# Ledger of designs, part 318: peptides against a protein of PDB entry 6TME

Target 1, 324 residues: chain A of PDB entry 6TME
Amino acid sequence: NRLKRAYIALQAWKKAFYSDPFNTAANWVGPDVCSYKGVFCAPALDDPSVLVVAGIDLNHADIAGYLPPELGLLTDVALFHVNSNRFCGVIPKSLSKLTLMYEFDVSNNRFVGPFPTVALSWPSLKFLDIRYNDFEGKLPPEIFDKDLDAIFLNNNRFESTIPETIGKSTASVVTFAHNKFSGCIPKTIGQMKNLNEIVFIGNNLSGCLPNEIGSLNNVTVFDASSNGFVGSLPSTLSGLANVEQMDFSYNKFTGFVTDNICKLPKLSNFTFSYNFFNGEAQSCVPGSSQEKQFDDTSNCLQNRPNQKSAKECLPVVSRPVDCS
Target 2, 324 residues: chain A of PDB entry 6TME as posed
Amino acid sequence: NRLKRAYIALQAWKKAFYSDPFNTAANWVGPDVCSYKGVFCAPALDDPSVLVVAGIDLNHADIFGYLPPELGLLTDVALFHVNSNRFCGVIPKSLSKLTLMYEFDVSNNRFVGPFPTVALSWPSLKFLDIRYNDFEGKLPPEIFDKDLDAIFLNNNRFESTIPETIGKSTASVVTFAHNKFSGCIPKTIGQMKNLNEIVFIGNNLSGCLPNEIGSLNNVTVFDASSNGFVGSLPSTLSGLANVEQMDFSYNKFTGFVTDNICKLPKLSNFTFSYNFFNGEAQSCVPGSSQEKQFDDTSNCLQNRPNQKSAKECLPVVSRPVDCS

## One batch from the design tools (peptide; made by RFdiffusion4, then SolubleMPNN)

Design b2_p29_5_s3 (from b2_p29_5, 18 letters changed)
Fold by OpenDDE base, seed 1:
Structure b2_p29_5_s3 (fold): chain B 324 residues (1-324), chain A 29 residues (1-29)
Amino acid sequence: as target 1 above (324 residues)
Amino acid sequence: SSALEERLEKYVKERRKKAEEKFLGKPLT
């Protein structure tokens, strides 16, 4: 009996709660799991005459606890949303039994350990949200082999380089923000055919931006701010025909910000402040357009306000990194 | 960052609604 298994799982989970401030699990009593708060039943996909637990929604329950291995008994769950809690520990490997997993949202919790590789075992997974946790270590390259629509990794402790497999991703939205990623952005990034939004904010990324970024024709948001990028902006950025929001602030970029970037047809906001740019086209000057917003603060620009001193600029500008 | 979070939340909300309809037959919210 599938519901019996679900009962066992849910009771085990209730026992794994350290705190339930809203008494979310107060009604988690008895075999009628479909009446449990945050538990949603639906007809089984393989047998519509059978009722199964298809979804869990405990979002914003502020529950402290952990995910017990018995959750692996929830084999019919396709939607698992438990964000904004205080769950800790690791994601149980037993969740590999949840072969119908479609959306997995454990964001804004206290999970630790390496990337939950169990997520890679779910053949039907389309949405992965593990942001605002304490996941650490390397990102497995295989994550980008998954046919995911979105990958939210921001605000964790991931480190090492971004896998070259990123180009295989079919995701429209990918967030790397506020981790410890290092190295260069892979050149394969240009192969992300469905990419709309990508965010690298607040990592330890470095090197030159790959020219292949310009191949991201569908990208509307590109944020690489607060990293260690060097060199000039790739001229190929003129290919970002749909970019609306672009942020390169708080890096070590040098060179000239060109018209072909600032005149991008859909560009709404372009922030390139806190770099070492030594020139900008007139089209890049803040206030030059009514339709576009620019920020050129704290660069090495001449005849512009709020720029770095010559003392700060000279050592960097005089030694430009050749990205060719 | 705030703008990012707002966009992400919007995306999640919209996607979740569709997923709920797909697997649960109706949206939960």
Scores: peptide ipSAE 0.340, ipTM 0.872, DockQ to the pose 0.506
Fold by OpenDDE base, seed 3:
Structure b2_p29_5_s3 (fold): chain B 324 residues (1-324), chain A 29 residues (1-29)
Amino acid sequence: as target 1 above (324 residues)
Amino acid sequence: SSALEERLEKYVKERRKKAEEKFLGKPLT
């Protein structure tokens, strides 16, 4: 019965292919779905004597097509990996029936529409990768209520603010890069207890960095480059005991870059170029350490190469934003 | 960035192995 349903689903999907340049689905013939290329069967979790379709891997198949609603019949699928294809349209709501979904990777496709809210219906989801698509609109706050290990959202068309619920996330890696997010980073960010890597690159984020960032003691990568952040760097950044990669470049930061930041014990790369910093500690100077790499290019620093002109600096430096 | 992509791919690879063992009984790679 389960394999019969899988057969119906997979045949419907094959029919939904517009192009299969590698003939990936060429052997998708007959009832033996477990022999299909990219289809992986395993004993059912509820009955080990029953064989079910537990995984799909069509990564890098360059398949053009869409996801038909019949995919909802694949009720035993826990692993769904179809990245680097040319699938278009929306994620079917019928996938809500896939209650065992553990990893969902549809990255590097041509999906459109709002955030696929069907992902929120999966109780066992641990990994969500929807990067490199054309998803748009608001990020639902409920995404961070999920017990996800990783959330990859980068290179989409998401808009609006980062939800305050971000602090509830148990994810170790979260990417917001290359979207259209705006507003401030929520103060609740400091509550992300498992966070190792967070990336905000290339959005329209603004305001002051919250002091609560300094509470992220497990973070190894913090990248906030290419945004509209203002004010001084929080002094609490001295609390980032495990940060290795830190990037604040291409913002509108002002003030002094302190020793407490540049002397972070695990810091290997700190980029703060293309801002309006008017001073830096000696420990922040590029070349001051063999173990650490710094970039202070295009700031308002005195006696440093490749800085902004006085004409560019004066209007900004003379009106520092108070983040207190 | 290329650095970001490399880190993400490493993470995915490590997680996938565990997931495959859990649900498929064996790693695919």
Scores: peptide ipSAE 0.376, ipTM 0.879, DockQ to the pose 0.481
Fold by OpenDDE base, seed 4:
Structure b2_p29_5_s3 (fold): chain B 324 residues (1-324), chain A 29 residues (1-29)
Amino acid sequence: as target 1 above (324 residues)
Amino acid sequence: SSALEERLEKYVKERRKKAEEKFLGKPLT
């Protein structure tokens, strides 16, 4: 009996709770699991006459505990949303049995360990949110082989380089922000055919921006701020026909910010502050447009306010990195 | 695939109603 297995799983999970401040699991008593708060039943896909546990929603329950291996008995679960709790430990490998997993949201918890590779085993997964945890180590390249709509990785402890397989991703939204990623952005990034939003904020990324970024014609948000990028902005950025929000602030960029970037047709906000740019086109000057907002603060620009001193600029500007 | 999406639509709607978060989300304090 599927509901009997679900009962075993849910009772094991209740026992794994250290704190339930809102008494969310108070009614988790007896075999009628479909009446449990945060447990949602639906007709099984293979047999509409059979009721199964299809979803878990414990969002914002502030529950402290861990995920026991018995959760692998919830084989009919397609939605698993436990956002904004205090769950700790690792994601159990037994969840590989949840072959219908469609959305997996464990964000805003206290999970630790490596990337939860069990997520790679789910053939129907469309949404993965593991942000605001303590996941660490390398990002597995295989994550980008998944047909995901969104990949939220921000605010973790991931390190090493971004896999070159990123170009295979079909995701529209990807977040890398606030990790420990290092190295260059892979040139394969230009192959992300469905990309609308990508965020690299607050990593240890370095090197030159790849020219292939200009191939991201559907991207609306591109944020590479707070990294160690060097060199000039690629001229191919003129290809970003749909970019609305672009941020390159808090890097080590040099060179000239050109008209072909600042005149992008959909551009609404372009921040390139806190770099070492030594020139900008008139179209890039803050206040030059009513439709666009620019920030050129703390660069090496002449005749602009709030710029770096010559003493700060000269050592960097005189030694530009050649990205060719 | 389409059958799964149809089945889950009500749950997705409920989730979205409860989880109104910004692009990067909000950390727990």
Scores: peptide ipSAE 0.077, ipTM 0.664, DockQ to the pose 0.044
Fold by OpenDDE base, seed 2:
Structure b2_p29_5_s3 (fold): chain B 324 residues (1-324), chain A 29 residues (1-29)
Amino acid sequence: as target 1 above (324 residues)
Amino acid sequence: SSALEERLEKYVKERRKKAEEKFLGKPLT
């Protein structure tokens, strides 16, 4: 009996709650699991005459507790939404039995440990949101082999380099922001055929930007701010025909910001402040366009306000990094 | 970033609605 297994799982989970301030699980009593608050039943995909637990939604319940291994008995769950709680510990490996998992959202919790590799076992997964947790260590390269629509990793403790397999990703939105990623952006990034939005904000990434970024024809948002990138902006960025939001602020970029970048047809906001750029085209000057917003603050530009001193600029500008 | 968060929340909301319709037969929100 599929609902009996669900009952066992849900009762085990209720016992794993340390605090339920909104009494969300108060009605989690008896065998009728389909009446439980936050539990949603639907006809089974393999047999429409059978009712199964197909979804969990405990978003914003402020529940403190952990995920017990008995949750692996929820084999019919396709939607798992438990964001904005205080769940701790690790994602149980027993969730590998949830072969119908389509959307997994455990964001804004207190999960710890390495990347939850159980997510890699779900063949039908389309959306993964693990942001605002304490996940740590390396990102497994296999994550980008998954046919995901979106990958939200921001605000964790991930370390090491971004895997070269990123080019295999079919995701439209990927977030790396506010982690501890290091090294260069892989050249394979240009192979991300469905990419619309990518953010690298607030990591320890370094080196030159790869020329292959210019191959991202469908990208609308590209944010590489608050890193350690060096060298000039790639000339191939002129290929970003659909970019609307672009941010390179708070890096160590040098060289000249060209017309070919600032005149991108869909560009609405381009922030390149807090770098060491020593020149910009007239089209890049803030206030030069009514349709585009630019920020050139705190660079090494001549005849512009709010620039770095010569003392700050000369040591960096005189030793440009060659990215060729 | 507040701008990032707003974009992500919008994306999640839209996807969740579609997913709920697909697997539950109706949206929950």
Scores: peptide ipSAE 0.382, ipTM 0.885, DockQ to the pose 0.477

Design b2_p29_5_s4 (from b2_p29_5, 17 letters changed)
Fold by OpenDDE base, seed 3:
Structure b2_p29_5_s4 (fold): chain B 324 residues (1-324), chain A 29 residues (1-29)
Amino acid sequence: as target 1 above (324 residues)
Amino acid sequence: SSALEERLQNFKEERYAKAKEKFLGNPLT
């Protein structure tokens, strides 16, 4: 019965393919769905004598098509990986029936519409990758209430502010890069207890960096480049004991880059170029360390190469933003 | 059964580990 339902779902999906250049679904014929390329079966949890479709892996198949609602019949699927295809349309709401969903990867496709809220209905979801699509609108705050290990949202069309619920996230990796997010980074960010990597690259974020960033003791990658951040770097950044990669380039930061930041013990790369910093400690100077790489290009630093002109600097440096 | 649950868990963990290796190393790709 379960395999029959899976057969119906998979045949409906095959019918929804516009192009299958590698003939991935060529063997998707007959009732033996467990033999289908990219289909993985396992014994059912409730009946070990019954095989069920537990996983789909069609990564890099370059398939053009859409996800039909019949995919909701794949109720035993825990792994759904279909990245690097040309699937279009929306994520079907019928996927709410896939209550065992553990990993959902639809990255690098042509999906559109709002955030796929069906992902919020999956109680066991640990991995969510929807990057490199055309999802739009607001990010639902509830995404960070889920016990996710990784959240990949980059290269979409998401708008509005970062939800304050971000502090509730247990994710080790979160990517916001290359969207249209605006506003400030929430102060609750410091509560992300498991965070290792966070990327904000290429949004419309603004305001001062919250001091609470310094509470992210386990962060190894922090990239806030290509935004509209202002003010000085928080002194609390000295608390980033495990940061290896840090990028604040292409913002509107001012003030002095301190020793306490540049001497972070695990810092390997710190880029703060294309800002309006008017001073830096000696430890921040590119070439000052063999173990650390720095880029101070295009700031308002004295006696450094490749800096902005006084004409460009004075209007900004003379009007510092108070982040206190 | 506990054995079946363990097998499923191992399956999930193995695939999850592979996914992490593929995607967590470069969140921009």
Scores: peptide ipSAE 0.028, ipTM 0.635, DockQ to the pose 0.078
Fold by OpenDDE base, seed 5:
Structure b2_p29_5_s4 (fold): chain B 324 residues (1-324), chain A 29 residues (1-29)
Amino acid sequence: as target 1 above (324 residues)
Amino acid sequence: SSALEERLQNFKEERYAKAKEKFLGNPLT
């Protein structure tokens, strides 16, 4: 019996709770798992006459505990939302049995270990949110081979390079922010056909921005702030016809910020502060437009306020990185 | 940033609602 298996799983999970401040699992008693708080039943996809556990929603329950392997018995679960808890440990490999997994949200927990590769085993996964955890190591390139709509990885401990397979991603939103990613942004980024928002904030990314970024026609948000990027901004950024929010602040960019970038038709905010830009077009000057907000603070711009000293600028500006 | 998180949250909530409706018959998040 599928509900019996669910009962076993849920009881095992209850036993794995260290703390349940809101007594969420207080009613997790007896075989009627469909009555359990945060447990949602629905007709099975393979047999509509059979009721199964199809979803878990324990969002914001502040539960401390871990995910026991018995959760693998929840084979009918398509929605697993347990964000804003204090679950620790690793994501059980036994979850590979949850072949109907559609949305997996374990964000804002205390999970550790490498990327939960079990997520790669779910053929129907569309949404993955593992942000605000302590996942570490490299990002498996296979993540971008999946037909995900969104990939939230921010605020973890991921390191190494961003996989070249990123270009294969069909995700509209991808967050890398606040990890330890290093290396260059792959040139394949321009192939992300459905990308609307991508965030690289606060990593150790370096090198020149690839020209292929300019191919991201659907991008509305591009944030590469707080990294180690060098060189000039690609001229191809003029191709970002739909970009609204663009942030290159806190990098090591040099060169001239051009009209072609600052006059992007949908651009509302463009922050390029805390770099080593030595010139900007008039259209890039803060206050030059009522429709656009610019920040050119702490660059090497002449006759602008709040710029770096000549002493700080000269060593960098005089030796610009050639990205050509 | 707070703005980013807000956007992500909104995105997630919308998707979650749709997914719940699809799989659970419950549009509520």
Scores: peptide ipSAE 0.267, ipTM 0.833, DockQ to the pose 0.485
Fold by OpenDDE base, seed 4:
Structure b2_p29_5_s4 (fold): chain B 324 residues (1-324), chain A 29 residues (1-29)
Amino acid sequence: as target 1 above (324 residues)
Amino acid sequence: SSALEERLQNFKEERYAKAKEKFLGNPLT
């Protein structure tokens, strides 16, 4: 009996709760698991006469505990949403049995360990949110082989380089922000045909921006701020026909910010502050447009307010990195 | 049943849309 298995799983999970401030699991008593708060049943796909546990929604329950292996008995679950709790430990490998998994949201918890590779075993996964945890180590390249619509990795402890397989991703939204990623952005990034939003904020990324970024025709948000990028902005950025929000602030960029970038047709906000740019086109000057906002603060620009001193600028500007 | 599969798919898509909207509306959550 599928509901009996679900009962075993849910009772094991209740036992794994250290704290339930809102008494969410107070009614988790007896065999009628479909009446449990946060548990959602639906007719099984293979037998419409049988009810199965199809979804879990414990978002914002502030529950402290861990995920026990018995959760692998919830084989009919397609939606698993447990964000904004205090769950700790690792994601159980037994969840590989949840072959119908479509949405997996464990964001804003206290999970630790390596990337939960069990997520890669789910053939139908479309939404993966593991942000605001303590996951660490390398990002598995295989994540981008998945047909995911959204990949949220931000605010973790991931390190090493971004896999070159990123170009295979069909995701519209990808967040890398606030990790420990290092190295260059892969040139394959330009192959992300469905990409709308990508965020690299607050990592240890370095090197030159790849020219292939200019191939991201569907991108509306591109944020590479708070990294160690060097060199000039690629001239190919003029190809970002749909970019609305662009942020390159808090890097080590040099060179000239061109008209071709600042006159992008849908650009509404372009922040390139806290770099070492030594020139900008008139179209890039803050206040030059009513439709666009620019921030050129703390660069090496002449005749602009709030710029770096000559002492700070000269050592960097005189030794530009050649990205050719 | 094709009808059941369609209903489940619609349910999944609706839930996904809500989750995505939540992120777009509040990136801190």
Scores: peptide ipSAE 0.022, ipTM 0.606, DockQ to the pose 0.080
Fold by OpenDDE base, seed 1:
Structure b2_p29_5_s4 (fold): chain B 324 residues (1-324), chain A 29 residues (1-29)
Amino acid sequence: as target 1 above (324 residues)
Amino acid sequence: SSALEERLQNFKEERYAKAKEKFLGNPLT
């Protein structure tokens, strides 16, 4: 009996709650699990005459606790949304039994440990949100082999390099922001054919931006701010025909910001502040356009306000990194 | 069942859209 298994799982989960400030699980009593708050039932895909637990939505419940292994008994769950809680511990490996998992949102919790590799076992997964947790270690390359629409990894403790497999991703939105990623952006990034938005904010990324970024024709948002990138902006950025928001601020970029970048047809905001740029085209000057917003603050630009001192600029500008 | 698939799909799409909106609406939160 699938509902009986669900009952066991849900009761085990209730027991794993340390705090339920909104009494979300107050009605989690008795065998009628389909009446439980945040539990959604539907006819089973393999047998429409059988009712099963198909979804969990405990978003914004502020529940403190952990995910017990008995959750693996929820084999019919396709939607698991438990964001904005205080769940801690690791994602149970027993969730590998949830072969119908489609959307997995555990964002804004207190989960720890390595990347939840159990997510890689779900063949039908389309949405993965693990942001705002304490996941750590390396990102498994296999994550980008998954046919995911969105990959939200931001605000964790992930480290090491971004896997080269990123180019295989079919995701439209990928967030790496506020982790500890290091190394270069892989050249394979240009192969992300469906990419609309990518965010690298606040990592330890370094090196030159790969020229292949210019191949991201569908990108509307590209944010690489608050990293350690060096060298000049790739001339191939002129290929970002659909970019609307671009941020390279708080890096160590040098060189000249060109017209070809600042005149991108859909560009609305371009922030390149807090770098070591030593020149910019007139089209890049803040206030030069009514349709575009620019920020050139704290660079090495001549005849511009709020720039770095010559003392700060000279050591960096005089030693440009060759990205060729 | 086509009806079941439709209901599930609608449910998924709604949840997915909300999740995206949450992120895209405020990338810092």
Scores: peptide ipSAE 0.057, ipTM 0.606, DockQ to the pose 0.079

